# Peptides against a protein of PDB entry 4Z5W, part 9

Target 1, 305 residues: chain A of PDB entry 4Z5W
Amino acid sequence: IPDVFLELNKLWYFSAQSNLFNGEMPRSLSNSRSISLLSLRNNTLSGQIYLNCSAMTNLTSLDLASNSFSGSIPSNLPNCLRLKTINFAKIKFIAQIPESFKNFQSLTSLSFSNSSIQNISSALEILQHCQNLKTLVLTLNFQKEELPSVPSLQFKNLKVLIIASCQLRGTVPQWLSNSPSLQLLDLSWNQLSGTIPPWLGSLNSLFYLDLSNNTFIGEIPHSLTSLQSLVSKENAVEEPSPDFPFFKKKNTNAGGLQYNQPSSFPPMIDLSYNSLNGSIWPEFGDLRQLHVLNLKNNNLSGNIP

## One batch from the design tools (peptide; made by RFdiffusion4, then SolubleMPNN)

Design b1_p8_7_s2 (from b1_p8_7, 4 letters changed)
Fold by OpenDDE base, seed 4:
Structure b1_p8_7_s2 (fold): chain B 305 residues (1-305), chain A 8 residues (1-8)
Amino acid sequence: as target 1 above (305 residues)
Amino acid sequence: MEPTNIIT
């Protein structure tokens, strides 16, 4: 990428995603006073990520995902006072989340999917201080760690939580009950155990629940049949709109389905590939907005209602 | 299903 962004003093949006760019980010780009939206996703960019937050006063969205960047997570990003959305997916950091992210009050959407992030306890303890955090994606990190269940953890404004494919141990953490605006929860492809907690049915905005491919036992909590978002359309809840897409693979050989917004996800309960027992509640028939009910590969019995 | 947000 040429070092010409000083001359581009009116450049507000720069998207160079899905190209063949290599080398480092040009210094003029890291110092751009005009850029609000920066996407360099899916290139071969290298070096350390450095942004001069004192210069980049208009930066609101940063997508650097799927690049060959190295080094630490930029600890100065909280100084980018307007920075809301960060996509650092598939950047191999081999790091913990910086303590400075406790001060990241502008942050609304964060993805570290497949970024070799370590220490989920520290990550969640830090990120809970991000009071405006609505979307958090931590998929493919924290290999075989324990998902913290500390009741003091509080994500007040959390709407989307995706921590899939981490082989995480533990239970569904009760601190999620402190997130009443939660709309999408994906904890799939972990080693989570225990029962599915009844308080999940009290999350009135929860329209997408993926707990598939875990080690959950016991009955399906009857309270899931009363998930208000799946019973009625009445809650026009303001959806999180991160400036990065979500990807869901259906098949290993097919390109992942791209979802540009959380609303693009079908209303779903996926409890498949667990050790759940008991019956399918007839009251699942009350979930008039439900598109996908996946209960396969469990120990369920009785009649299908 | 495979996990959500496998950014390729």
Scores: peptide ipSAE 0.153, ipTM 0.869, DockQ to the pose 0.231
Fold by OpenDDE base, seed 5:
Structure b1_p8_7_s2 (fold): chain B 305 residues (1-305), chain A 8 residues (1-8)
Amino acid sequence: as target 1 above (305 residues)
Amino acid sequence: MEPTNIIT
């Protein structure tokens, strides 16, 4: 990428995703006063990520995902006072989340999907201080760690939580009950155990629940048949989504389904590939908005209602 | 293989 961004003093949006760019980010780009939206996703960019937050006063969205960047997560990003969305998916940091992210009050959406992030306890302890955090994607990190169950953890404004494919141990954490605005929960492809907690059915905005491919036992909590978002069409005000798409992988060789918005996910309960027992509740018939009920590969018995 | 949510 040429070092010409000083001349581009009116450049507000720079999108150069899905090209063949290599080398480092040019210094003039890291000092751009005009850029609000920066996307360099899906290139071969390398080196350390550095942004001069004192210069980049207009930066609101940063997508550097699927690049060959190395080194630490930039600890100065909280100094970018307007930065709301960060996509660092598939950047191999091999790092912990910086302590400075406790001060990241502008942050609304964060992805570290498949970024070799370590220490989930520290990550959640830090990120709970991000008062405006609505979307958190931590998929394919924290390999074989324990999902912290500390009841003091509080994500008041959390709407989307995805921590899939981490081989995480533990239980469904009680601190999620402190997130009453939660709309999408994916904890799939872990080693989570215990029972599915009944308080999940009290999350009135929860329309997408994926607990598949875990080690959950016991009955399906009857309270899931009363999930308000799946009973009635609430006029969910479409809040501004992350500036990055979500992907649902069906197969290793199939292109993932792209979802541009969390609202584009089908209303779903996926409890497949667990050790759940008991019956399917007839009251699942009350979930008039439910598109997908996946209960396959469990120990369920009785009649199908 | 079951679907897994990710960002790319």
Scores: peptide ipSAE 0.182, ipTM 0.873, DockQ to the pose 0.191
Fold by OpenDDE base, seed 2:
Structure b1_p8_7_s2 (fold): chain B 305 residues (1-305), chain A 8 residues (1-8)
Amino acid sequence: as target 1 above (305 residues)
Amino acid sequence: MEPTNIIT
């Protein structure tokens, strides 16, 4: 990428995603006062990520995902006072979340999906201080760590939490009950154990629940049959989505389905591939908005209602 | 299903 961004003093949006750009980010780009949205996703860019936050006063969105960047996560990003959305998926940092992210009050959406992030306890302890954090994606990190259940953890504004395919141990964390605005929860493909907690059915905005491919035991909580978002069509105000898409692979050989917004996910309860027992509650018939109920590969018995 | 938000 040429080092010409000093002359581009009116450039507010730069998207160069899905090209073959290599080398480092141009220094003039890292110092751009005009750029609000920067996307360099899916290139071969390398070196350390550096942004001059004192210069980049208009930066609101940063997508550097699927690049060959190396080194530490930039600890100065919280100094980018307007930066709301960060996509660092598939950047192999081999790092912890910087302690400076406690001060990241502008942050609304963060993805570190498949970024070799370590220490989930530290990550959640840091990120709980991000008062405006609504979307958090930590999939394919924290390999075989324990999901912290510390009741003091608080994500008051959290709407989307995705921590899939980490082989995480532990239980469904009680601190999630303090997130009443939670709409989408994916904890699939872990080693989570215990029972599915009944308080999940009190999350009135929860329309997408994936607890599949874990080691959950006991009965399906009857409270899941009363999930308000799945009983009645709430006029969900179109909330500002993250500037990065979500991808869900249905099959290993199929291209991932792209979801541009959390609202584009089908209303779903997936409890498949666990050790759940008891009956399928007839009251699942009350979930008039439910598109997908997946209970396969459990120890369920009785009649199918 | 494979996990959500595998940015390809």
Scores: peptide ipSAE 0.142, ipTM 0.855, DockQ to the pose 0.236
Fold by OpenDDE base, seed 1:
Structure b1_p8_7_s2 (fold): chain B 305 residues (1-305), chain A 8 residues (1-8)
Amino acid sequence: as target 1 above (305 residues)
Amino acid sequence: MEPTNIIT
């Protein structure tokens, strides 16, 4: 990418995603006063990520995902006072979340999916201080760590939490009960154990639940049949989506489905590939907004309602 | 099945 962005003093939006750009990010781009939205996703950009937050006063969205960047996570990003959305998916950092992110009050959406992030306890302890954080994606990190269950963790405004494919140990953490606005929860492809907690059914905005491919035992909580967002359409809050897409892989060989918004996910309960027992509750019939109920590969018995 | 919700 040429170093000409100083001349582009009115450039508000720069999207160069899904190209063949290589080398480092131009210094003039890292110092742009005009840019609000920067997307360089899916290129071969390299070097260390550096943004001059004192210059980049209009930066609201940053998508650098799927690049060959190296080094540390930029600890100065909280100084970008308008920065709301960050997509750092598929950047191999091999790092912890910077302590400076405790001060990241502008942050609304963060993805580190497949970014070799370490120390989930520290990451969640830091990110809970981001009061405006609504979307958090941490998939394919924290390999074989323990999901912290510390009740003091609090994500009051969290709407989307995805921590899939980490081989995480532990249980469904009680601190999630402090997230009453949670709409989408994906904890799939972990080593989570214990029972599915009944308080999940109290999350009135929860329309998408994926607990598939874990080691959960016991019965399906009857409270899941009373998830208000799945009973009635009236609670489908169209909230502003993160400026980054979500991808759901259907099959190993099929291109992933792109979802531009969390609201584009079908209303779903996926409890498949666990060790759940007991019956399917007939009251799942009350979930009139439910599109997908996946209970396959469990130890369920009785009649199908 | 591969994990769902991989952001790439």
Scores: peptide ipSAE 0.154, ipTM 0.862, DockQ to the pose 0.219

Design b1_p8_7_s3 (from b1_p8_7, 4 letters changed)
Fold by OpenDDE base, seed 5:
Structure b1_p8_7_s3 (fold): chain B 305 residues (1-305), chain A 8 residues (1-8)
Amino acid sequence: as target 1 above (305 residues)
Amino acid sequence: MTPTNIMT
């Protein structure tokens, strides 16, 4: 990428995603006073990520995902006082989240999907201080760590939590009950155990639940038949979605489905590939908004209602 | 299904 961004003093949006750019980010780009949205996703950019937050006063969105960047997560990003969305997916940091992110009050959406992030306890302890954090994607990190269940963790404004494919141990964490605005929960492809907690049915905004491919036991909580978002069509105010898409495959051989917004996900309960027992509750018939009920590969018995 | 955001 040429070092010409000093001349581009009116450049508000720069998207160069899905090209063949290599080398480092040019110094003039890292000092751009005009850029609000920066996307360099899916290139071969390298070096350390550095942004001069004192210069980049208009930066609101940063997408550097799927690049060959190295080094630490930039600890100065909280100094970018307007920065709301960060996509660092597939950047192999091999790092912990910086302690400075406790001060990241502008942050609304964060993805570290498949970024070799370590120490989930530290990550959640830091990120709980981000009062405006609504979307958190931590898929393919924290390999074989324990999902902390500390009840003092508070994500009051959290709407989307995705921590899939981490081989995480532990249980469904009680601190999620402190997130009453939660709309989408994906904890799939872990080693989570215990029972599915009944308090999940009290999350009135929860329309998408993926607990598939875990080691959950016991009955399906009857309270899931009363998930308000799946009983009635609430006028969900479409809040501003993250500036990064979500991806999900139906199967290993299918192309990835791209979801541009959390609201584009089908209303779903996926409890498949667990060790759940008991019956399917007839009251699942009350979930008039439910598009997908996936209970396959469990120990369920009785009649199908 | 596969996990969400494996392809971001």
Scores: peptide ipSAE 0.205, ipTM 0.867, DockQ to the pose 0.228
Fold by OpenDDE base, seed 2:
Structure b1_p8_7_s3 (fold): chain B 305 residues (1-305), chain A 8 residues (1-8)
Amino acid sequence: as target 1 above (305 residues)
Amino acid sequence: MTPTNIMT
């Protein structure tokens, strides 16, 4: 990428996604006063990620995903006072979340999917201070760590939480009950144990629940048949979605489906591949908005309602 | 199903 962004003093949006760009980010780009949306996703860019937040006063969205960047997570990003969306997926940091992210008040959406992030306890303790954080994606990190259950953790405005495929141990964390606006929860492909907690059915905005491929035991909580977002068409106020897409594969060999918004996910309860027992509640018939109920590969018994 | 955001 040429170092010509000083001359481009009116450039608001720069997208150079899915090209063959190599080398470092141009210094003039890292100092751009005009750029609001920057996407360099899916290139071969390298070096340390550096942004001059004192210069980049208009930066609102940053997508650097699927590049060959190295080194630490930029600790100065909280100084980018308008920065809302960050996509750092597939950048191999081998790092913890910087403690400076406690001050990241502009942050609304964060993805570190498959970024070799370590220490989930520290990450959640830091990110709970991000008062505007609505979307958090931490899939393919924290390998074999314990999911913290500390009741003091508080994500008041959290709408989307995805911490899948981490081999995490522990239980469904009680601190999620402090997230009443939660719409999408994916904790699939972990080693989570215990019972599915009944308070999950009190999350009135929760329309997508994936707890599949864990070690959950006991009965399906009857309270899941009372999930208000799945009983009635609430007019979900379309809140601003993150600027980064979500990806889900139906099958390992299938092309991934791209979802541009959380609302584009089918209303779903997936409890498959656990050790759940007891009956299927007939009251699942009350979930008139439910598109997918997946209970396969459990120890369920009785009649199918 | 695969976990969400594997392809990101």
Scores: peptide ipSAE 0.195, ipTM 0.858, DockQ to the pose 0.228
Fold by OpenDDE base, seed 4:
Structure b1_p8_7_s3 (fold): chain B 305 residues (1-305), chain A 8 residues (1-8)
Amino acid sequence: as target 1 above (305 residues)
Amino acid sequence: MTPTNIMT
């Protein structure tokens, strides 16, 4: 990428995603006063990520995902006072979340999917201080760590939590009950155990639940038949979606489905590939908005209602 | 299903 962004003093949106760009980010780009949205996703960019937050006063969205960047997570990003959305997916950091992220009050959406992030306890303890955090994606990190269950953790504004494929141990953490605006929860492909907690059914905005491929036991909580978002079409206030897409494959051989918004996910309960027992509640028939109920590969018995 | 955000 040429070092010409000083001359581009009116450039507000720069998207160069899905190209063959290599080398480092040019210094003029890291010092751009005009850029609000920057996407360099899916290139071969390298070096240390550095942004001059004192210069980049208009930066609101940063997508650097799927690049060959190395080194530390930029600890100065909280100084980018307008920065809301960060996509650092598939950047191999081999790092913990910086302590400075406690001060990241502008942050609304964060993805570190497949970024070799370590220490989930520290990550969640830090990120809970991000009072405006609505979307958190941490898939393919924290390998074989324990998902902290500390009730003091508070994500008051959290709407989307995705921590899939981490081989995480532990239980569904009760601190998620402190997130009453939670709409999408994916904890699939972990080693989570215990029972599915009944308080999940009290999350009135929860329309997408993926707990598949875990080690959950016991009955399906009857309270899941009372998920308000799945009973009635609430006018989900379309809050501004993160400036990064979500990806899900239906099968290993299919192309990934891209979901540009959390609302584009089908209303779903996926409890498949667990050790759940008991019956399917007939009151699942009350979930008139439910598109996908996946209970396969469990120990369920009785009649199908 | 596969987990969300495997493909970035």
Scores: peptide ipSAE 0.221, ipTM 0.873, DockQ to the pose 0.223
Fold by OpenDDE base, seed 3:
Structure b1_p8_7_s3 (fold): chain B 305 residues (1-305), chain A 8 residues (1-8)
Amino acid sequence: as target 1 above (305 residues)
Amino acid sequence: MTPTNIMT
């Protein structure tokens, strides 16, 4: 990408997604005073990510996903006082979340999906201080770590939590009960164990639950039949979605579904591929908004209600 | 079913 952005003093949106750009990010772009939305997703850009946050006073959205950037996560990003959304998916950092992210009060949406992030305990301890954090995507990181269950962890405004395919050990963490606005939870494809906790059914905004491909045991909590968002059509005002899309594949051979908003996900309970026992509760019939109930590959018995 | 955001 040429170093010509100094002259582009009216440029507020730059999207150069899905090209063949290589080399480093232009220094003039990293110093742009005008740019609000920057997307360089799906290129071959390299070097260290550097942004002059003192110059980039209009920066609100940053998408650098699917590039060949190296080095540390930029610790100065919290100084970008308007920066709300960050997509760093598929950037191989091999790093921990910077301690400076405790001060990242503008942050609303963060993706590190498949970014070789390490130390989930430190990451969650840091990110809990981001009071405006609504969307957190940490899929394909923290390989074989333990999901921390520290009761002091608090994500008050969290709406979307996706920590899938990490081979995480542990249980469904009690600290998630401190996230009453949680709408979407995906902890699928881990090594989570124990019982599914009954307090999950108290998350009145939870319309999408994926606990599939874990090692959960015991009965399905009856409280899941009382998930308010699945019983009644709440007129949930669509809150501002992250500027980055979500991706889910139904089958390995099927094209990936892109969801531009969390609200575009079908209302779902997926508990498939666990070791759950007992019956299917007849009261799942009360979940009038439920589109997908997936209980396959468990040890469930009795009659189908 | 695959995990969410494998392909971001």
Scores: peptide ipSAE 0.215, ipTM 0.863, DockQ to the pose 0.228

Design b1_p8_7_s4 (from b1_p8_7, 3 letters changed)
Fold by OpenDDE base, seed 4:
Structure b1_p8_7_s4 (fold): chain B 305 residues (1-305), chain A 8 residues (1-8)
Amino acid sequence: as target 1 above (305 residues)
Amino acid sequence: EVPTNIMT
């Protein structure tokens, strides 16, 4: 990428994703006063990620995902006072989330999916201080760690939480009950155990629940038949709109389905590949907005209602 | 396109 961004003093949006760019980010780009949205996703860019937050005063969205960047997570990003959306997916940091992210008040959407992030306890303890955080994607990190269940954790504005494919141990954490605006929860492909907690059915905005491929036991909590978002079309709740897409793989060999926004996900309950027992509640018939009910590969019995 | 925000 040429070092010409000083001359481009009106450049507001720079989108260069899915190219063959190599080398480092040019210094003029890291000092751009005009750029609000920057996407360099899916290239072969390398070096340390550095942004001059004192210069980049208009930066609102940063997508550097799927590049060959190395080194530390930029600890100065909280100084980018307008920065809302960060996509650092598939950057191999091999690091913990910086303590400075406690001060990241502008942050609304964060992805570290498959970024070799370590210490989920520290990560959640830090990120709970991000009062405006609505979307958090931490998939393919924290391998074999324990998902913290500390009730003091509070994500008051959290709408989307995705922590899939981490082989995480523990239970569905009660601190999620402190997130009443939660719309999408994916904890699939972990080693989570215990029962599915009844308080999940009190999350009135929860329309997408993926707990598949875990070690959950006991009955399906009857309260899931009362998920308000799946019973009735509520008025358009303000959805999180991260400037990065979500990807779901249906098949190991197929390209992932791209979802540009949380509303593009089908209303779903996926509890498949667990050790759940008991019956399918007839009251699942009340979930008139439900598109996908996946209960396969469990120990369920009785009649199908 | 390489999936970046993988949901399983």
Scores: peptide ipSAE 0.086, ipTM 0.815, DockQ to the pose 0.897
Fold by OpenDDE base, seed 3:
Structure b1_p8_7_s4 (fold): chain B 305 residues (1-305), chain A 8 residues (1-8)
Amino acid sequence: as target 1 above (305 residues)
Amino acid sequence: EVPTNIMT
């Protein structure tokens, strides 16, 4: 990419995604005063990520996903006072979340999906201080770590939490009950154990629950039949989505589904591929908004209601 | 496009 962005003093949106760009991000781009939305996703850009936050005063959205960037996560990003959305998916950092991110009050949406992030305990302890954080995607990180259950963890405004495919150990964490606005929870493809906690059914905005491909035991908590977002239509508040898409990989050779917004996900309960026992509750029939109920590959018994 | 935010 040429180093000409100093002359482009009116450029507010730059999207150069899905090209063949290589080399470093131009220094003039890292110093742009005009750019609000920057997307360089799906290129072969390399080097250290550096942004001059004192210059980039209009930066609101940053998408650098699927590039060959190296080194540390930029610890100065919290100084970008308008920066709301960060997509760093598929950047191989081999790093922890910087402690400076505790000060990242502008942050609303963060993805580190498949970014070789380490230390989930430190990551969650830091990110809980991001009071405006609504969307957190940490899929394909923290390999074989333990999901912390520390009751002091609090994500008050969290709406979307995705921590799939980490081989995480532990249980469904009690601190997640402190997120009453949670709409989407994906903890699939881990090694989570214990019972599914009844308090999940108290999350009145939860319309998408994926706990599939874990080691959960016991009965399906009856409280899941009372999920208010799945009983009635009225609670589907379309809030501002992150500026990055979500991708669901189907097991079939059919291309992955792209979801541009969390609201585009079908209302779902997926508990498949666990060791759950007992019956299917007839009261699942009360979930009039439910599109997908997946209970396959469990130890469930009795009649299908 | 290469999927970035992979959900399983």
Scores: peptide ipSAE 0.155, ipTM 0.839, DockQ to the pose 0.914
Fold by OpenDDE base, seed 1:
Structure b1_p8_7_s4 (fold): chain B 305 residues (1-305), chain A 8 residues (1-8)
Amino acid sequence: as target 1 above (305 residues)
Amino acid sequence: EVPTNIMT
């Protein structure tokens, strides 16, 4: 990418996604005063990620995902006082989340999906201080770590939490009960154990629950038949989505379906590939907004209602 | 199935 962004003093939006760009980010781009939205996703860009937050006073969205960047996570990003959305998916950092992110009050949406992030306990302890954090994606990190269940963890404004495919140990963490605005929870493809907690049914905004491919035991909590967002349409709050897309891969060989918004996900309960027992509750019939109920590959018995 | 948000 040429180093000409100093001349582009009115450039507000720069999208160069899905190209063949290589080399480093131009220094003039890292110092742009005008740019609000920067997307360089899905290129072969390399080097250290550096942004001059004192210059980049208009930066609101940063998408650098699926690049060959190296080195540390930029600890100065909290100094970008308007930065709301960060997509760092598929950047191999091999790092912990910087302690400076405790001060990241502008942050609303963060993805580190498949970014070789380490220490989930530290990550969640840091990110709980981001009071405006609504979307958190940590999929394909923290390999074989324990999901912290510390009740002091608090994500009050969290709406989307995705921590899938980490081989995480532990249980469904009680601290999620402190996230009453949670709409989408994906903890699939872990080694989570114990029972599915009944308090999940108290999350009135939860329309998408994926607990599939874990080691959960016991019965399906009857409280899941009372998920208000799945009973009535009235609570489908169209919230501003993160500026980064979500991908759900239906089949191992198919291209992933792109979802531009969390609201584009079908209302779903996926408890498949566990060791759940007991019956399917007839009251799942009350979930009139439910599109997908996936209970396959469990130890369920009795009649199908 | 592959988990949600495998950003490709």
Scores: peptide ipSAE 0.129, ipTM 0.851, DockQ to the pose 0.240
Fold by OpenDDE base, seed 5:
Structure b1_p8_7_s4 (fold): chain B 305 residues (1-305), chain A 8 residues (1-8)
Amino acid sequence: as target 1 above (305 residues)
Amino acid sequence: EVPTNIMT
């Protein structure tokens, strides 16, 4: 990428995603006073990520995902006072979340999916201080760690939580009951155990629940038949989605289904590939908005209602 | 089945 961004003093949006760019980010780009939206995703960019937050006063969205960047997570990003959305998916940091992210009050959406992030306890302890955090994607990190269940953790404004494919141990964490605005929960492809907690049915905005491919036992909580978002068509005000798309891969060889917004996910309960027992509750018939009920590969018995 | 991965 050429070092010409000083001349581009009116450049507000720069998207160069899905090209063949290599080398480092040019110094003039890291000092751009005009850029609000920066996307360099799906390239071969390298070096350390550095942004001069004192210069980049208009930066609101940063997508650097699927690049060959190295080094630490930039600890100065909280100094970018307007930065809301960060996509660092598929950047192999081999790092912990910086302690400075406790001060990241502008942050609304964060993805570190498949970024070799370590220490989930520290990550959640830090990120709970991000009062505006609505979307958190931590898939393919924290391999074989324990999902902390500390009741003091508080994500009051959290709407989307995705921590899939981490081989995480533990239970469904009680601190999620402190997130009453949660719309999408994906904890799939872990080693989570215990029972599915009944308080999940009290999350009135929860329309997408994926607990598949875990070690959950016991009955399906009857309270899931009363999930308000799946009973009634609430006029969910479409809140501003993250400036990054979600990808659901159904097959390794198939292009993942792209979802541009969390609202584009079908209303779903996926409890497949667990050790759940008991019957399917007839009251699942009350979930008039449900598109997908996946209960396959469990120990369920009785009649299908 | 292949793991369902979001943002991977």
Scores: peptide ipSAE 0.183, ipTM 0.848, DockQ to the pose 0.212; fails the geometry check

